# Peptides against a protein of PDB entry 5HOI: the designs that were tried, part 39

Target 1, 351 residues: chain A of PDB entry 5HOI
Amino acid sequence: FRYMPFSPAGTPFGFTDRRYLTMNEVGYVSTVKNSEQYSITVSFFDVGRFREYHFEDLFGYDLCFLNEKGTLFGQSKTGQIQYRPHDSIHSNWTKIIPLQAGERITSVAATPVRVIVGTSLGYFRSFNQFGVPFAVEKTSPIVALTAQNYRVFSVHYSQFHGLSYSLSELGTSSKRYYKRECPLPMSLPNINSDMKKDANLDYYNFNPMGIKSLFFSSYGDPCIFGSDNTLLLLSKWRSPEESKWLPILDSNMEIWKMSGGKETTDIHVWPLALAYDTLNCILVKGKHIWPEFPLPLPSEMEIRMPVFVKSKLLEENKAILNKKNEIGADTEAEEGEEDKEIQIPVSMAAE

## One batch from the design tools (peptide; aimed at target 1 K285 M301)

Design b1_p17_8_s2 (made by RFdiffusion4, then SolubleMPNN; from b1_p17_8, 8 letters changed)
Fold by OpenDDE base, seed 2:
Structure b1_p17_8_s2 (fold): chain B 351 residues (1-351), chain A 17 residues (1-17)
Amino acid sequence: as target 1 above (351 residues)
Amino acid sequence: SKREAFKKRVQELLAQP
């Protein structure tokens, strides 16, 4: 096993001189190898909101995170990071992350207010949007990061314990954990069964964890999409005892149903984001499970929660309502509107 | 509907060689 640089929905070069560094609901970042240098392009799905831009990369950035305000780049071996605001009013900044011998940056994330760097030795480094450091924490080895506002979803790997996850909030003075290195019930790529196809070996060499992407939903729930093409959503993460991973979508099963039960072995879902009840994704046709060039237009897949999951959520919401009615009204603590547990809309319960 | 649009796109991709 080797730690590889991970970016959300990033693609390998394969046999080409170009790849996607990252993609999400905002856009996609591509890199093209030009002899000894790279040309990076930051493209957007909403061409009316943002202008596409490009630059020459002399460092060979292999890590990327795109948000609505800027793009974070990283070089896994040298420790160099660069933040590029989309708006020309704000200056670019560059920093070198100190790395130990053999240490690699494994993932980076950026929000409009935070920059996060994770390493193969489990150093978790936090910064503001201007690259001012807050803290350095030692965790289990970090393999993937995503962030929304002040919240960070981190995936960790141990040779002894497999995959774990953390969910944390990066305030101005302190880090709060909602979840700290809890078991992540994700299937790892099966080397023996799946590697009979050359295309699966190339992807495994690029991403040995098989995490195609991770993101926060529009409701602020951590989501992860693994090699099994199942979308997992972390529900009730504010309650330590009630938190669980929900398999909200089997994308292979949904494509199979939509085909009318035909063979769909050459059709793949590439995840971008979850907006309400809709998975934004790229539909890929071909031998490779990842999108090639040019990037196809995103597709919207409506998520139908399984009836058994829907029934459990309804029972649990009733149990929460009953507990709130037994605990008398007197703690009007002004917990700001942001901490309201966004109930999965009852409208998904009515159809 | 979103579902019909997605189903149409899957069928278009199935019809590609």
Scores: peptide ipSAE 0.556, ipTM 0.950, DockQ to the pose 0.583
OpenDDE base, seeds 1, 3, 4, 5: peptide ipSAE 0.556, 0.553, 0.555, 0.556; ipTM 0.950, 0.949, 0.950, 0.951

Design b1_p17_8_s3 (made by RFdiffusion4, then SolubleMPNN; from b1_p17_8, 8 letters changed)
Fold by OpenDDE base, seed 1:
Structure b1_p17_8_s3 (fold): chain B 351 residues (1-351), chain A 17 residues (1-17)
Amino acid sequence: as target 1 above (351 residues)
Amino acid sequence: SKRERAAKLIQELLAQP
């Protein structure tokens, strides 16, 4: 095993000069090898909202995280990071993360308000969107990061304990843990069974954890998509004793069903995001389990989860808030009510 | 539906060589 740079839905070069550094619901970041340099392109699915841009990369960025406001780049070996706003109003900034001998940046994440850097030695470094540092924490070795707003989902690896995860909130003055290095019930790639195909070996060498992506859902639930092509969602994470991983989509089974029960061994789901009840993904045909160039249009796969209860409860809560506002009750709008855990009824978790 | 669109695309992909 070796620590490799991880980015959400990043693809290997394979036998090509091109790869995706990252992709999600916002867009995709590609890099092309040009002799000793790279050309990076940041592309968007909503071409009306964002303008595609490119730049020459002299550093060989191998880490990337895309959000609605900008793109974070990182170089795993040198410790260089760069944030590039999508707009021309805000300036780019660059920083060097100090690394120990043999330490690597393994993952980076960025929200409109936070930048996070995780390393192979378990250094968790937090910054604001302008690169101002908040803290450095020592954790178990970090292998993957994602973030939404102030929340961070981190995946850790120990040779003795396997995979663990943390869920934390990065306030202005403190870090709160909702989950701290709890066991992650995700299957690791099986080298002996899965590596019979050369394409799987190439992917394993790129991503030995088999984490195709991790993200927060539109409801702020941590999601992870492993090598088994199962989408896991962390439910009830605000209640530590009730928190559980839900297998919300077996994508292989869903492809098989949608095919009408045909052989689908060459059809692959590449995960982008979970929006409400829908996995946004790229459907890939071919030998490689990842999208090549050009990128196919995103597809939507419906999940069979109780997400309909979350939407109804959000609508009901909005309707209650609107009625309270009409009645002229001086109910101090506790800004905290939107962050209440949407309790999913037990009955819908069993179907 | 979303499912019908995804199913259609899967059928189209399966029809490719």
Scores: peptide ipSAE 0.436, ipTM 0.931, DockQ to the pose 0.517
OpenDDE base, seeds 2, 3, 4, 5: peptide ipSAE 0.429, 0.428, 0.430, 0.431; ipTM 0.929, 0.927, 0.928, 0.928

Design b1_p17_8_s4 (made by RFdiffusion4, then SolubleMPNN; from b1_p17_8, 7 letters changed)
Fold by OpenDDE base, seed 1:
Structure b1_p17_8_s4 (fold): chain B 351 residues (1-351), chain A 17 residues (1-17)
Amino acid sequence: as target 1 above (351 residues)
Amino acid sequence: SKREKFAELVQELLAQP
């Protein structure tokens, strides 16, 4: 095993001069090798909201995280990070993360309010959106990061314990853990079974953990999509004793069903985001399990599992709030109710 | 539905060489 730079839904170069550094619901970041330099393009799915931009990369950024406000870049070996706001009104900033001998940045994440850097030695570094440092924490080796608002989902790896995860909130004064280095029940890539195809070996060399992506759902639940093409969602994470990973989608099984039971070994789901009851994804046809160029349009895969209960409960709660407002009851709408965990009834989690 | 549209796209992809 070797620590490799991870970015959500990033693709390998393969035999090409180009790859995706990252992609999600906002857009996709591509890089092209131009001799000793790279050209990076930040593209968006909502072309009306955002303007595509590009720049020359002299550093060879191999880490990326895209959000609605900007793009974070990182160089795994040198420790350089750069944040580029999408709006030209805001300034770009660059920092060097100090790395020990052999240490690598393994993952970066950025929200509109936080920047996170994780390393192969388990250094967890937090910053604000302007690159002002908050803290440095030593954890188990970090292999993947994602973040939403103030929340961070981190994946850790130990050769002795396998995969673990943490879920934390990066407040202004302190870090809170909801989960701290708990076992992650995700299957690692099976080298002996999966490596029968050269294309799988190339992907394994790029991403030894087989984590295609990780993200937060629209409800703020941590999601991970592994090499088994199963979408795992962390349910009830606010209750430590009730928290569990739900296999909310077997994408291979769903593609097989949608084919009418045909062979679908050349059809692949590439995960972008989970929005309510739908996995936003790229459908890929071909030898490679990852999208090539040009990028196909995103597709929405409906999830028939308990995520639908969250949508209904959210709609019901909104309808109750709207009715309370119409009745002119000066019940202080505790703004704090939106952050309550939508409890999914246990009965619907079993179907 | 979203499911029908996705199933159509899967069929279209399967029909490609």
Scores: peptide ipSAE 0.551, ipTM 0.950, DockQ to the pose 0.556
OpenDDE base, seeds 2, 3, 4, 5: peptide ipSAE 0.546, 0.547, 0.551, 0.547; ipTM 0.950, 0.950, 0.950, 0.949; seeds 4, 5 fail the geometry check

## One batch from the design tools (peptide; aimed at target 1 K262 K285 M301)

Design b1_p18_1 (made by RFdiffusion4)
Pose (drawn by RFdiffusion4):
Structure b1_p18_1 (pose): chain A 322 residues (1-190, 198-318, 341-351), chain P 18 residues (1-18)
Amino acid sequence: FRYMPFSPAGTPFGFTDRRYLTMNEVGYVSTVKNSEQYSITVSFFDVGRFREYHFEDLFGYDLCFLNEKGTLFGQSKTGQIQYRPHDSIHSNWTKIIPLQAGERITSVAATPVRVIVGTSLGYFRSFNQFGVPFAVEKTSPIVALTAQNYRVFSVHYSQFHGLSYSLSELGTSSKRYYKRECPLPMSLPNDANLDYYNFNPMGIKSLFFSSYGDPCIFGSDNTLLLLSKWRSPEESKWLPILDSNMEIWKMSGGKETTDIHVWPLALAYDTLNCILVKGKHIWPEFPLPLPSEMEIRMPVFVKSKLLEENKEIQIPVSMAAE
Amino acid sequence: SEEDELFERVKEHFKSKS
């Protein structure tokens, strides 16, 4: 099996010279093939706070993670990473991650206080926001990484357990695991979208902590999974809290559509900030549309019953209250 | 044309709030 470079809400090139590296509630990072180099553009949705800028990529970064304080870039092959703070007060720094034979950087993540690099051999290299290393750790092969403040949500893969996840906190003292390689019941992919699933074999469209600090993941099944009771290991449950396919179906008047798709950015309490993509492909295009907000709904709505009540989709009060 | 109308309606419903 070949591990692919993962970034949250990243898009493939397809038949174009440009794609999105990473995408969330802060903004979007795109890259354009420029003859032999690349042109990286860092954009923001709150235009008032940060200024959109661009720079020339002489290395071919294919890994990226965005937070409110800076942008982290990475190269899956050479192992070079660069952290660019949004403000000009703080300097950019660059490090090169040691990679063994065939070892690839599969995912990177950054917070205002931590920088995380994961490799295909299971190396977990962590730094502060300035590049000072804390510790190098060996774990299962990492396929996806996201972080919030001091906490890290990592997704692992092997040929035995399949997909597993670890939830840990990088404290000032030492590293503490909340959950260590527990089952991750995310649906795997089972065609026009072949380009995407070569770029992202797991179908992990994005994963992120919620605005209130709960781990979330958005697989190819277009269902938002939230990790509940992660503080108590014996009570941990993955809860499906939004069937985005059902919501588009309800808002489209019960009509099956093949051109409307959801691209996850982040979860804010009960609202999924996303990009509504119209077209044959399931990933967003250029220019990027304005973010949309989709309220989470428990998957308790049956299509056949909703069609009877309407004879947008009107929902019976008895069912809506449930 | 119908697919554009459906999309615009969905887009209006899921618009960003201020």

Design b1_p18_1_s1 (made by RFdiffusion4, then SolubleMPNN; from b1_p18_1, 12 letters changed)
Fold by OpenDDE base, seed 4:
Structure b1_p18_1_s1 (fold): chain B 351 residues (1-351), chain A 18 residues (1-18)
Amino acid sequence: as target 1 above (351 residues)
Amino acid sequence: SENDKLYEQIKKKAARRK
């Protein structure tokens, strides 16, 4: 296992000179290799609210976090971080995070009020939005971070314990834990099954945890989207005893439903954010599970617990077809081959 | 291709839920 730099919904280069460093509901950050340097572009979905900007990156930033006020960049190996406000009112700032030998920054997060840096040795470093340090805490190795306002969702990895998570609030004087290194019931990528496709191996080498993204919902609930394409939401996290992970969407099942029950391997959900009851996502077409260039317009997918079994839906549709054929034996209506779409009852799509 | 049609179908279904 190798600790790789993680950014929410970041993509590998693959065979290209360009990738997304991060993307979410605000926008997307891309980087292009230009010989020994990189050109970074910060793009927004709300083009009326924000102006796209670019800059030359001489450091090779491999970590990124985008919020409504600015973009945090990090270099995993050197420990350099940069915060760039989207406005010209606030100045950019740069800082070097001290790293031990072999230590890497594994993830960074930024809110309008906090900057967080997590490392492969489990150093959790907190700053204000101006790069003034608050604290350094030693945790289990951090593999992913996200933050909303004062709250931080961190994912940790141990070779002995697997994945764990923490949920904390970064006050002015102290860190409060709501959850501290609790087991994370997310499946890791199955190397043996997925290695049959070079594209999956490339993604695994980029992101060995298979965490496509993590974010806070609009309600402030931690969300994680793994390699299994299931969106997990941490429910009732304010009540330690009642807190549970809810599988609120199987995106593969939703693609299958939306396809009329067609199996496909060339359409993928790439998660951006959870807004109320909808997953904001990119519908990816192609061999790669991640979006290519240009970025498609975001799509919305309603959250639904994976209660349906494909086999049962196929049996129900066969029973409906058999009943139609029993009734329709007297009418030679050439209803064309196109009507073989699995009608998923709208009620099963609303409850 | 069939995948293009399927992608556009899914994209339309995902977009129409607004």
Scores: peptide ipSAE 0.430, ipTM 0.893, DockQ to the pose 0.584
OpenDDE base, seeds 1, 2, 3, 5: peptide ipSAE 0.428, 0.428, 0.425, 0.429; ipTM 0.894, 0.892, 0.890, 0.893; seed 5 fails the geometry check

Design b1_p18_1_s2 (made by RFdiffusion4, then SolubleMPNN; from b1_p18_1, 10 letters changed)
Fold by OpenDDE base, seed 4:
Structure b1_p18_1_s2 (fold): chain B 351 residues (1-351), chain A 18 residues (1-18)
Amino acid sequence: as target 1 above (351 residues)
Amino acid sequence: SENDELFEKIKKKAARRK
């Protein structure tokens, strides 16, 4: 196992000179390799609110976190971090994070009020938005971070215990834990099944945890999207005894429904954010499970718990079709039989 | 290709939910 730099929805280079460092609901950050330097572009989905900007990166930033106020960059090996406000009124700042021999920055996160750095040795470093340090805490090795306002969702890895998570709030004087290194019930990538496709091996080498993204929902609930293409949401985290992970979307099942029950291996969901009841995502076509260039427009996918069995849904859809044919109801002949989405019966949608 | 048509169909369905 190797600790790799993680950024939310970041993509590998693959066979190209370019990749996405991160993407979310705000926008996407790309880097292009030009000889020994990189050109970074920060792009936005709301082009009316934000202006795209670019700069030359001489450090080779491999970590990124984008928010509505700025972009945090990090270099996993050197410990350099840079915060770039989107507004020119605020100055950029750079800092070196002290790293031990073999230590790596594994993830960075930034909100309008906090900057967080996590390392392969479990150093959790917190700063304000101006790079003023608050505290350093020693945790289990950090593999991923996200943050919203004062809240931090951290994913940890132990060789003995697998994945765990913490949910904390970074006040002015202290860190409060809502959850501290609790088991994370996320499936790790299955090396033996997935390695049959070169594209999956390339992605595994880039991201061995298979965490495609993690974010907070619009309601402030921690979300994680793993290699199994299932969106997990941490429900009731304010009540320690009632807190549970909910599988709120199987994106492979939703693609299967939308396809009319066709099994496909060339259509993928790439997660961006959860807004209310919709997963904001990129629909990806091709061999690679991640977006290529240019980035397609984001799509919305309604969240649904994976309570349905494909075989049962196919049988029920056939039974509905047969009943419509028996009643002589004009099947408005304009949408060919191949065009029909697998419908959830109203009786099952209410359970 | 059949996969192209399927992808565009899925995109249209995912876009119509806006």
Scores: peptide ipSAE 0.340, ipTM 0.867, DockQ to the pose 0.640
OpenDDE base, seeds 1, 2, 3, 5: peptide ipSAE 0.339, 0.339, 0.339, 0.343; ipTM 0.867, 0.866, 0.865, 0.864; seed 5 fails the geometry check

Design b1_p18_1_s3 (made by RFdiffusion4, then SolubleMPNN; from b1_p18_1, 11 letters changed)
Fold by OpenDDE base, seed 5:
Structure b1_p18_1_s3 (fold): chain B 351 residues (1-351), chain A 18 residues (1-18)
Amino acid sequence: as target 1 above (351 residues)
Amino acid sequence: SEDDEIFEKIRAKAARRS
């Protein structure tokens, strides 16, 4: 196993000279290889609120986190981090994170008030938005980070225990844990089943944990989107004993439903954020499970607990079709090619 | 292609509610 730099919804280069370093509901950060240099572009979905900007990257930033106030960059091997406010009012700052031999920055996160750096040795480093350090904590190896306001969702990896997570709040004087290295019930990528296509191997080499993204919902709940294309939400995290992961969306099932029950192999959901009851995502068509260039417009997918069994829905539709054919045999009415949409029961929104 | 039509159908269903 190799620790790889993780950024939320980051894409590999693949066979191209360009990739997305990160993307979320705010925007997307691209990097292009220019010989030994990189050109980074920070783009936004709300072009009225934000102005796109670019800069030359001489360091080869491979970590990124975008928020509404700025972009954090990191270089996993050198330990360099840079914070770039979107507004010109605030200055950029750069810092070197001290790394031990073989230690890498594995993930970075930034909010308007905190900067967090996680490493392959489990060093959790916290800073304010100006790069002033608060604390260093030793945890299990960190493989992914996200943050919202003062809260941090961290994913840890142990060779013996697999994935775990922490949920913490970074006050001014202390770190509070809501969850500390609790088991994360996310499946790891299965090399043997999923790697039959070269594109999946390329993605696995880029992201061996299969964490496509992690974020906080608009309600402040930790969310994770794994290689199984299921969105997990941590509910009731304020009550440690009541906290549970909810599979709030099976995106493969939703694609299947939206297609009218057609099996597709080239349509993929790329997660950006969870806003209220909708997964903000990029719908990807193609061989690669990640978006290419140019980036398609974001789509919204309604969250739904995967309570339906695909086989039952197919049986029910077959029964409806058989009944229509029995009734239609007695009347030569040219009922036109009504699109044989699978009547998917409108799942009552669980109130 | 049929796959393109399926994709556009999905994209239309998943379009942002303006």
Scores: peptide ipSAE 0.346, ipTM 0.874, DockQ to the pose 0.844
OpenDDE base, seeds 1, 2, 3, 4: peptide ipSAE 0.345, 0.345, 0.341, 0.343; ipTM 0.874, 0.873, 0.869, 0.872; seed 4 fails the geometry check

Design b1_p18_1_s4 (made by RFdiffusion4, then SolubleMPNN; from b1_p18_1, 10 letters changed)
Fold by OpenDDE base, seed 4:
Structure b1_p18_1_s4 (fold): chain B 351 residues (1-351), chain A 18 residues (1-18)
Amino acid sequence: as target 1 above (351 residues)
Amino acid sequence: SENDELFEKIKAKAARRA
């Protein structure tokens, strides 16, 4: 297994000179390779609130985290990190994270009050927004980080135990755990089935954990979106005994529903954020499961627990059609074989 | 293409929930 740098909703270069370093509800960070240099652009969805900016990257930043106050960049191999406030009033700062031989920064996160660095050896490093260190903790190898305010959601990987997660709060003097290296019931990418398509292999090589994104919901619940295109939400995390992962959206099922029951292989959901009861996402069309350039406008997808089976819905729709045909048998209307869109019952839209 | 129309249909359904 190879630890790869992870950023929320980051995309590979593929066969192009450009990729998204990260994207979320605030905006998207792109990098373009120009010879030995990179040009980074920080773009925003709310163009009235934020001004797009760019800079030349001589370091080849491969880690990024965007928030409402700034952007954190990291270089996985060198240990360099840079924080760039969106507001020019606040100074940029750069720091080198000390790395051991073969250690890499695997993920970075930033809030308006905290900067977090996770490594392939499980070093968890915390800083304030000015790059002043708080602590260094040794954990299981970190593969992904996200943060909201003082809270950190970390995903860990062990070769023997698979995926685990932690949920912690970074106070001024101490780290509090709500969850500490608990099993994460996320499906890993299936190498044998999915690797028949070159595009899936490229993405797997970029992100072998298949974590497309992780974020906190608007309510402050940890969310993760895996390779199975299922959004998991950690509910009741304040009660250790009651805490559970909820599959709150099967995005493949929702695409199938929205299509009228057509199987599609070229329409994909790319997760950005969870706002209340809607997944903010990019609808992607094409061979690649990730968005290309230019980035389309975000779409909203209502969250729904995947309680429905496609086969059952198809049978129910056939039964409804057969009943309509039995009642309508007296009208010889040769309405042609129009692709009869599967009517998904409105009741399935309300729960 | 049929896939283009399907994509725009899905996109329109997702946008109407926003």
Scores: peptide ipSAE 0.339, ipTM 0.863, DockQ to the pose 0.652
OpenDDE base, seeds 1, 2, 3, 5: peptide ipSAE 0.337, 0.337, 0.335, 0.341; ipTM 0.859, 0.862, 0.859, 0.864; seeds 1, 2, 5 fail the geometry check

Design b1_p18_2 (made by RFdiffusion4)
Pose (drawn by RFdiffusion4):
Structure b1_p18_2 (pose): chain A 322 residues (1-190, 198-318, 341-351), chain P 18 residues (1-18)
Amino acid sequence: FRYMPFSPAGTPFGFTDRRYLTMNEVGYVSTVKNSEQYSITVSFFDVGRFREYHFEDLFGYDLCFLNEKGTLFGQSKTGQIQYRPHDSIHSNWTKIIPLQAGERITSVAATPVRVIVGTSLGYFRSFNQFGVPFAVEKTSPIVALTAQNYRVFSVHYSQFHGLSYSLSELGTSSKRYYKRECPLPMSLPNDANLDYYNFNPMGIKSLFFSSYGDPCIFGSDNTLLLLSKWRSPEESKWLPILDSNMEIWKMSGGKETTDIHVWPLALAYDTLNCILVKGKHIWPEFPLPLPSEMEIRMPVFVKSKLLEENKEIQIPVSMAAE
Amino acid sequence: SKIEETREEILEYVREKE
């Protein structure tokens, strides 16, 4: 099995010279093939706070993670990473991650206080926001990483357990695991979207902590999974809290559509900030549309019953209250 | 709200297709 470079909400090149590296509630990072180099553009949705800028990529970064304080880039092959703070007060720094034979950097993540690099051999290298290393750790092969403040949500893969996840906190003292390689019941992919599933074999469209600090993941099944009770290991449950396919179906008047798709950015309490993509492909294009907000709904709505009540989709009060 | 606008945009898009 070949591990692929993962970034939250990243898009493939397809038949174009440009794609999105990473995408969330802060902004979007795109890259354009420029003859022999690349042109990286860092954009923001709150235009008033940060200034959109661009720079020339002489290395071919294919890994990226965006937070409110800076942008982290990475190269899956050479192992070079660069952290560019949004403000000009703080300097950019660059490090090169040691990679063994065939070892690839599969995912990177950054917070205002931590930088995380994961490799295909299971190396977990962590730094502060300035590049000072804390500790090098060996874990299962990492396929996806996201972090918030001091906490890290990592997704692992092997040929035995399949997909597993770890939830840990990088404290000032030492590293503490909340959950260590527990089952991750995310639906795996089972065509026009072939380009995407080669770029992202797991179908992990994005994963992120919620605005209130709960781990979330958005697989190819277009269902938002939230980790509940992660503080108590014996009570941990993955809860499906939004069937985005059902919502588009309800808002479209019960009509099956093959051209409307959801691209996850982040979860804010009960609202999924996303990009509504119209077209044959399931990933967003250029220019990037304005973010949309989809309220989470428990998957308790049946299509057949909703069609009877309407004879937008009107929902019976008795069912809506439930 | 933005949620209401998303609902109206999806519904208008389906209507334009027909």

